# Peptides against a protein of PDB entry 4ASU, part 73

Target 1, 270 residues: chain A of PDB entry 4ASU
Amino acid sequence: ATLKDITRRLKSIKNIQKITKSMKMVAAAKYARAERELKPARVYGVGSLALYEKADIKTPEDKKKHLIIGVSSDRGLCGAIHSSVAKQMKSEAANLAAAGKEVKIIGVGDKIRSILHRTHSDQFLVTFKEVGRRPPTFGDASVIALELLNSGYEFDEGSIIFNRFRSVISYKTEEKPIFSLDTISSAESMSIYDDIDADVLRNYQEYSLANIIYYSLKESTTSEQSARMTAMDNASKNASEMIDKLTLTFNRTRQAVITKELIEIISGAA
Target 2, 83 residues: chain B of PDB entry 4ASU
Amino acid sequence: FTFASPTQVFFNSANVRQVDVPTQTGAFGILAAHVPTLQVLRPGLVVVHAEDGTTSKYFVSSGSVTVNADSSVQLLAEEAVTL

## One batch from the design tools (peptide; made by RFdiffusion4, then SolubleMPNN)

Design b1_p12_8_s3 (from b1_p12_8, 4 letters changed)
Fold by OpenDDE base, seed 1:
Structure b1_p12_8_s3 (fold): chain B 270 residues (1-270), chain C 83 residues (1-83), chain A 12 residues (1-12)
Amino acid sequence: as target 1 above (270 residues)
Amino acid sequence: as target 2 above (83 residues)
Amino acid sequence: SPSSVNLAELAA
């Protein structure tokens, strides 16, 4: 490689390194906030799931309609955050199809659609975009819940798939169940609950859906920012190593050029 | 007893004597060994009576309250503030 | 064709 080529490459990598360092700092700030906001959100979200866990709500096998909600964002450069969710969505969809279920998909964040569009485009009901630029709010979750309820798809059972935050270096893709109003109303385990008005149960279910979506968004956001911070750190380190290597190559090449020129001068070949 | 909003936790798996909640069907008190029930919150006052006799008051917006067979209670408000 | 929704727009 010529000195010019090496210089051009060095400049390019240095610019990339500056960008990745900046992105790391931004991700770190967003992570810190997300982690703080996740604490109450987790209590809130887990509390919302308590009924379904304790009542052991089950969907009869003869019910065929299943909804998968994948939760991620629009933003890339965060390692395996999106692919992990997509992988689990694919697995779940395949298992459900093998069991004779009808599967529909909702994507929260455009990256899910980007990954699954080719193989699962016909199963998508809706994709929510503009996710990940700002921290998710309960209002956002409510909008998603409302859109789902108004979609006209009468699912029997569903799965919400998202990345649960463990630590700055670890997340786990998890699945939580969602149930239709009819499924909950028909569950034998619900008989122990005092005369529940149908309207009350409907409203309760609407809140439950919004609650779990909100929880999933907060888990996803925290996981994503942490993963992005790590990814940008890795990118910056890789860039640094490459810069060092290229700088060494540059210096060696420069010396070789100088030596060649000196020899030409001394030999009179110039 | 768990009482939380999306942004704040007031009680997390705590033992309380009584919780008064404003529901769409009316205000009612949740005591120990209350029968399992589901209710939706309306805007109003929540009063938590601790075992030590301390009483705390909160204003809540919409939300839900769940009383389970195991006596666990989840009070989840969209918005809540301490009074 | 599945639809796309701008969450920010709806939440606004």
Scores: peptide ipSAE 0.105, ipTM 0.915, DockQ to the pose 0.741
Fold by OpenDDE base, seed 3:
Structure b1_p12_8_s3 (fold): chain B 270 residues (1-270), chain C 83 residues (1-83), chain A 12 residues (1-12)
Amino acid sequence: as target 1 above (270 residues)
Amino acid sequence: as target 2 above (83 residues)
Amino acid sequence: SPSSVNLAELAA
């Protein structure tokens, strides 16, 4: 490589490092906010899931329609955030298919579609884009819930797959159940709940769905920002190492060029 | 008893004497060992009666309330403010 | 082709 080539590469990597450092700072700020907002969201979301856990809602085995909702975002450069969700979605889809279930997929965030397009394109009902630019709101979750309910796909049971935040250095891809109104209303375990009006139950289920989606979005966002911060830090470190290596190469190459020029001068060879 | 909005937690697994909630079917009081039920909230006042006799008032916009067989209660409001 | 929805537009 010529000195010019090395210099150009150095400049490029230095610029990338500046970008990654900036992105790290932005991610750090977003992470801090997301973590603060996750605290109440977790209580809220876990509270919404309490019914399903306590009532032990089960879908009859003869019911075959299953919905998988994968939650991530449109934004890259966040390590294994998207691939982790996609991997679990694939695994779940395969398991369900092996069990004779019909599987449809909803992607929250364009990255899910990008990863699963080749293998699962026909199973997608809808992909929500423009996810990740701003913190998710309950309104966003409500929109997703409404779109799902209006999709025309009469699922019996579903799974929402998202990254649960553990710490600044750790997340875990998890699954929570989504139940249709019919599944909830027909569940034997629901018999203990007194005189629930059908309209009330429908509205309740709509809120429940929105609540769970909101919770998943908040977990996902916090995990994503944390992962991005880590990824950008790693990228910055890697860039630094490359800069050091290239700088050494530059110096060696420069010395070689000078030596060659000196030899040419001494030898009279032009 | 858990009472939360998406952005704020008011009670987290707390023991309370009674919670009055505004539901679409009418306001009702949730006492200890209340029968399991599911309700949807209408805009209105939530009154929490603590075991020590103190009362707290909140305004909620919408949401849900769940009373489980184990007497656990989840009051989840879309928006809630202390009054 | 699976439909794509802009969440920001729907939430607005």
Scores: peptide ipSAE 0.112, ipTM 0.927, DockQ to the pose 0.759
Fold by OpenDDE base, seed 5:
Structure b1_p12_8_s3 (fold): chain B 270 residues (1-270), chain C 83 residues (1-83), chain A 12 residues (1-12)
Amino acid sequence: as target 1 above (270 residues)
Amino acid sequence: as target 2 above (83 residues)
Amino acid sequence: SPSSVNLAELAA
């Protein structure tokens, strides 16, 4: 490589390093906000899931329609955030299919569709795009919930798959259940609850769905921003190492050029 | 007793004496060992009676309330403010 | 083909 080539590469990598450092800072700011907002969201979301856990809602085995909701975003450069969700979605879909279930998929964030399009395109009902640019709101969750309920797919039960935030350096892909109104209303375990008006139960279920989606979005966002921060830090470090290596190469090459020129002068070959 | 909105937690697994909630079918008080029930909230006043006798008032816009068999209660409001 | 929905547009 010529000195010119090395210099060009150095400049390019230095620019990349600047970009990754900047992105790290942005991710850090977004992470800090997301983590703060996750605290109440977790209490809220876990509270919404409490019924299903305590009542031990079960779907009859003869019911075959299963919905998988994968939660991520549109934005890349965040490590294995999207692939982790997609991997678990694939696993769940395969297991359900093996059990004779019909599986349909909803993707929250375009990255899910991007990963699963070739293998699972026929199973997708809808993909929500424009996710991840701004922090998710309860309004966003409500929109998703409404779209799901209006999709025309009469699922019996479902799974929402998302990355649960554990720490700044750790997340875990989790699955939480989603139940249809019919499944909830017909569940034997619900018999202990006082006579619940059908309209009340419908509204309750709508809130529950929105609540769970909101919770998943907040967990996902916090995990994503943390992962992006880490990814950008790693990228910056890698760039730094490459800069050091290229700098050494530059210096060595420069000395070689000088030596060659001196030899040419001494040999009279000039 | 858990009482939260998407953005704020008011009570987290707290022990309270009574919670008055505004539901679509009417306001009712949740006491210890209340029968399990599911309700949806209408805009109105939530009153939390603490064990020490103090009361706290909140306005909620909408949401849900769950009373479980184990006497745990989840009050989840879309919007809530302290009064 | 699976449909795509712009969340921002729906939320507006």
Scores: peptide ipSAE 0.105, ipTM 0.929, DockQ to the pose 0.721
Fold by OpenDDE base, seed 2:
Structure b1_p12_8_s3 (fold): chain B 270 residues (1-270), chain C 83 residues (1-83), chain A 12 residues (1-12)
Amino acid sequence: as target 1 above (270 residues)
Amino acid sequence: as target 2 above (83 residues)
Amino acid sequence: SPSSVNLAELAA
């Protein structure tokens, strides 16, 4: 490569490094906010899941309709955030199919559809877009829950798959259960709960769904911002290393050019 | 006893004497060893009675309350404020 | 094809 080529490449990489550093700072700010907002959201969401864990609600084997909700966003440059969710969705779908279940899929965030559309297009019910630009609110979760309930697909049980935040350097893709009203009302383990009105139970389940979705969104957002921060940091470091290497190459090439010119002068070939 | 909104935690696995909640079917008090039940909240007052005799009041908009067999309680309000 | 919904628009 000529000195001019190397210089051009150096300039390009330096510009990229500036962008990645800037993005890192933005991600860091968003992460800090997300983590702060996750704390109460986690208590709230885990509280909502307590019934299902304590009651050990199970779906009868004769029930065949299963809904998978994948939670992610529209935004890239965050490592394996989207692919991790998609991978687990695929695995869950395959396992359910092998068990003779009918599987439908909902994607929260356009990236889920982008990854799975080719292989699972017939199983998609709906994809929610415009996810990730602003922090999710309970209102957002309620809208999603309502849309699901009004979709016309009467699932028996479901799985919501999302990235749970562990630390600034770690997240874990996991699954939480979603149960239909019929499944809850017919569960033997629910018999210990005193004379629950049908309308009350319906409303309760609507809140439960919204609560779980809200929780998953907050976990996902925190995980995503943290992962993006890490990804941008890594990109910046990689750029720095490349700049160093190219700078050395530039210096060596410059010396070679000078040497060549001197030889040409001495040899009379100039 | 856990009492939270999406944005704020008031109690997290705390021991309390009694919690009064406004439900769609009527207000009721949750005592120790209350029978398991599920209820939906209506707008109204929540009163938490601590073991030491301290009483705290809150206004809630909507939500749910769960009393489990193990005596754990989850009060989850869409919106809640301290009074 | 499956439907697409703009969450921001629905939440507004």
Scores: peptide ipSAE 0.109, ipTM 0.926, DockQ to the pose 0.746

Design b1_p12_8_s4 (from b1_p12_8, 7 letters changed)
Fold by OpenDDE base, seed 4:
Structure b1_p12_8_s4 (fold): chain B 270 residues (1-270), chain C 83 residues (1-83), chain A 12 residues (1-12)
Amino acid sequence: as target 1 above (270 residues)
Amino acid sequence: as target 2 above (83 residues)
Amino acid sequence: KETSISLSEKSK
């Protein structure tokens, strides 16, 4: 490689490093906010899930329609955030199919669609886009919940798959159940609850879905920002190492060029 | 007893004496060992009676309330403010 | 056709 080539590469990598450092800072800021907002969201979401856990709602085996909601975002450069969700979605879909279930998919974030479109295009009901530019709001969750309920797909049981935040350096892809109104209303375990008006139950379910979706979005966002921060840090470090290597190569090459020029001068071949 | 909005937690697994909630079917008081029930909140006042006799008032916009068999209660409001 | 929904458009 000529000195010019090395210099060009150095410049390019330095520019990349600047970008990755900038992105790291942005991700860090977003992470800090997300983590703060996750605290109440987790209490809120876990509270909403409490019914399903305590009532031990089970879907009868004869029920065949299953909905998978994958939660991520539109934004890349965050490590395995999207691929982890997609992988679990694929696994879940395959398992359900093997069990004779019909599976439909909702993607929250365009990255889910991007990953799964080729293999699961026929299973997608809807993809929500423009996720990740701003922090998710309860309004966003409500929109998703409403669309789900109005999709016309009469699922019996569903799974919401998202990355749960553990720490700045750790997340775990998890699955939480969602149930249709019919499944909840027909669950034997619900018999212990007082006679609940059908309208009340419907409204309750709408809130529950919105709550769970909101929770998942907050977990996902926090996980994503932390992962992006880490990814950008790693990218910056890798760039730094490459810069060091290229700089050494540059110096060696420069010395070789100088030596060659000196020899030419001394030899009179000029 | 858990009482939270998406953005704020008021009570987290707390022991309370009574919680009065505004529901679409009417206001009702949740006492200790209340029968399991599911309700939807209407805009109105939530009153939390603590074991120490203190009373806290909140305004909620909407949401849900769950009373479980294990006596746990989840009051989840879309919006809530301390009054 | 796969349905795509923009959250920003519906939140308005």
Scores: peptide ipSAE 0.313, ipTM 0.934, DockQ to the pose 0.761; fails the geometry check
Fold by OpenDDE base, seed 1:
Structure b1_p12_8_s4 (fold): chain B 270 residues (1-270), chain C 83 residues (1-83), chain A 12 residues (1-12)
Amino acid sequence: as target 1 above (270 residues)
Amino acid sequence: as target 2 above (83 residues)
Amino acid sequence: KETSISLSEKSK
């Protein structure tokens, strides 16, 4: 490689490094905000799941319609955030299919669709786009919940799959159950709630769904920003290493050129 | 007793004497060992009676309240403000 | 045909 070639490559990598460093800072800022907002959201979301856990709601085995909601975003450069969710979705879908269940999929974020479209296009009901540019709001979750409830797909049971935030360096892909109104109303364990009328239960279920979706979005966002920060840091480090290597190559090449020129001068060949 | 909105936590697994909630079917008080119930909130006043006798008041919008068999209570409001 | 929904449009 010529000195000019090396110089051009160095310049390019340095520019990339600047971009990755900048993106790291942006991700860090978004992460800090997301983490703060996750604290109340987690309490809120976990509270919404408490009924299903405590009532031990079970879906009869003869019920066949299952909904999988995958939660991620539209934005890349965040490591395995999207692929982790997609992997678990695939696994769950395969297991359910093997058990003779009908499986439909909802993707929150375009990246889920991008990964699963080729293999699972027939199972997709809807994909929600424009996720990840701004922090998710309860309004966003309500929109998703409403669209699901109005989709016409009468699922019996479902699962929402998302990345739960653990720490700045760790997340875990998790699954939480969602239940249809019919499943909840028919559950034997719900008999202890004798004062519940159909309208109350319907409204409750709608809120519950929105709450769980909101929770998943907040967990996902925090995990994503953290992962992006890490990814950008790694990219910056890799760029730094490459710069060092190329700089060494540049210096060696420069020395060789100088030596050659000196020899030509001494020999009179120039 | 847990009382939270999407953006704020007021009580997290706390012990309280009584919680008065506004529901679509009417306002009622949740006492210790209340029977399991599910209700949806209407805009109105929530009053939390602490064990020490102090009371706190909140205005809530929509949401839900759950009383479970284990006496745990989840009050989840879409919006809530301290009064 | 897969259905796609924009959250930003629905939130307005």
Scores: peptide ipSAE 0.298, ipTM 0.920, DockQ to the pose 0.753; fails the geometry check
Fold by OpenDDE base, seed 3:
Structure b1_p12_8_s4 (fold): chain B 270 residues (1-270), chain C 83 residues (1-83), chain A 12 residues (1-12)
Amino acid sequence: as target 1 above (270 residues)
Amino acid sequence: as target 2 above (83 residues)
Amino acid sequence: KETSISLSEKSK
């Protein structure tokens, strides 16, 4: 490589490093906020899931329609955040199909669609976009919940798949159940609940779904920002190493050029 | 007893004597060993009676309340403020 | 064409 080529490459990598450093700082700020907002969101979301656990809601085996909601974002450069969710979605879809279930998919964030479109395009109902620029709100969750409930797909049960935040260096892809109104209303385990009005139950289920989605969004966001921070840090370090390597190469090449020129001068072979 | 909004936690697995909630079907008090039920909140006053006799009041918007067979209660309001 | 929904638009 010529000195010019090396210089050009150095400039390019330095620019990338500037970008990654900037993104790291942005991710760090977003992470700090997300972590603070996750605390109440977790209590809220887990509280909403308590009914399903305590009532032991089950879907009859003859019911075959299953919905998978994958939660991520539109934004890349966050390590395995999106691929982890997609991987589990694929696994879940395959398992359900093997069990004779019909599977449909909702993607929260464009990256889910990007990863799964080629192999699972027929299963997609809807993709929600413009996720990740701002922190998710309960309003966002409500929009998603409403769209799901009004989608016309009469699922029996579903799975929401998202990355649960553990620490700044750790997340885990998890699955939580969602149930249709019909499944909840027809569940034998619900018989212990006192004279529940159908309208009340419908409204309750709408809130429950929104609550769970909101929770998943908050977990996902926190996980994503932490992962992005780590990814950008790694990218910056890698860039630094490459810069060092190229700088050495540049110096060596420069010396070689000088030596060659000197030899040509001395030998008259110029 | 758990009482939370999306952005704030007021009670987390706490023991309380009684919780009065405003529901669409009418306000009711949740006591120990209340029958399991599901209700939807209407805008109104939530009153929490602690075991020590203290009473706290909250204004809530819409949401849900769950009373489970194990006597656990989840009060989840879309918005809530301390009064 | 697959259905796509913008959250920002729907939240308005």
Scores: peptide ipSAE 0.323, ipTM 0.933, DockQ to the pose 0.796; fails the geometry check
Fold by OpenDDE base, seed 5:
Structure b1_p12_8_s4 (fold): chain B 270 residues (1-270), chain C 83 residues (1-83), chain A 12 residues (1-12)
Amino acid sequence: as target 1 above (270 residues)
Amino acid sequence: as target 2 above (83 residues)
Amino acid sequence: KETSISLSEKSK
């Protein structure tokens, strides 16, 4: 490689390093905010799920319609965040299909669609876009919940799949159940709640769904920002190492060129 | 007893004496060993009576309240403010 | 055709 080639490559890598460092800082700021906002969101979301755990709501085996909601975002450069969710979705869909269930998919974030479009396009009901540019709000979750309920797909049970935040360096893809109004109403374990008005239960379910979606979005966002921060840090470090290596190569090459020129001068081959 | 909004936690698995909640079907008090129920909140006042005798008041916009068989309660408001 | 919904458009 010529000195010019090395110089050009050095310049390019240095520019990339600047970009990755900047992105790291942005991700760090977003992560800090997301983590703070996740604390109450987790209490809120886990609280909403408490009924399903305590009542041990089960879907009858003869019910065949299953909905999978995958939660991620539109934004890349965050490691395995999207692929992890997609992988779990694929696994779940395959297992359900093998069990004779009908499976439909909702994607929250365009990346889910991007990954699953080729293999699962016929199973998608809806994809929500413009996720991840701003922190998710309860309003966003409500929109998603409403669209799901109005989709016309009468699922019996479902699963929401998202990345749960564990630490700045770790997340875990999790699955939480979602139930249709009919499933909740018909559950034997809900008999102790029998005096519930149908309209009340409908409204309750709407809130429950919105709550769970909101929670999943907050977990996903926090996980994503932490992963992006880590990814950008790694990219910056890798760039730094490459810069060091290329700099050494540049210096060696420069010395060789100088030596060659000196020899040519001394030999009279000017 | 858990009482939270999407952005704030007021009570997290706390023991309380009584919680008064505004529901669409009417306001009711949740005591220990209250019958299991699901309700939807209407805009109004939530009053939490602590075991030590202290009373806290909150205004909620909407949401849900769950009373479970194990006496656990989840009050989840879309918006809530301390009064 | 897969339906796509923009959250920004519906939050207005």
Scores: peptide ipSAE 0.322, ipTM 0.935, DockQ to the pose 0.731; fails the geometry check

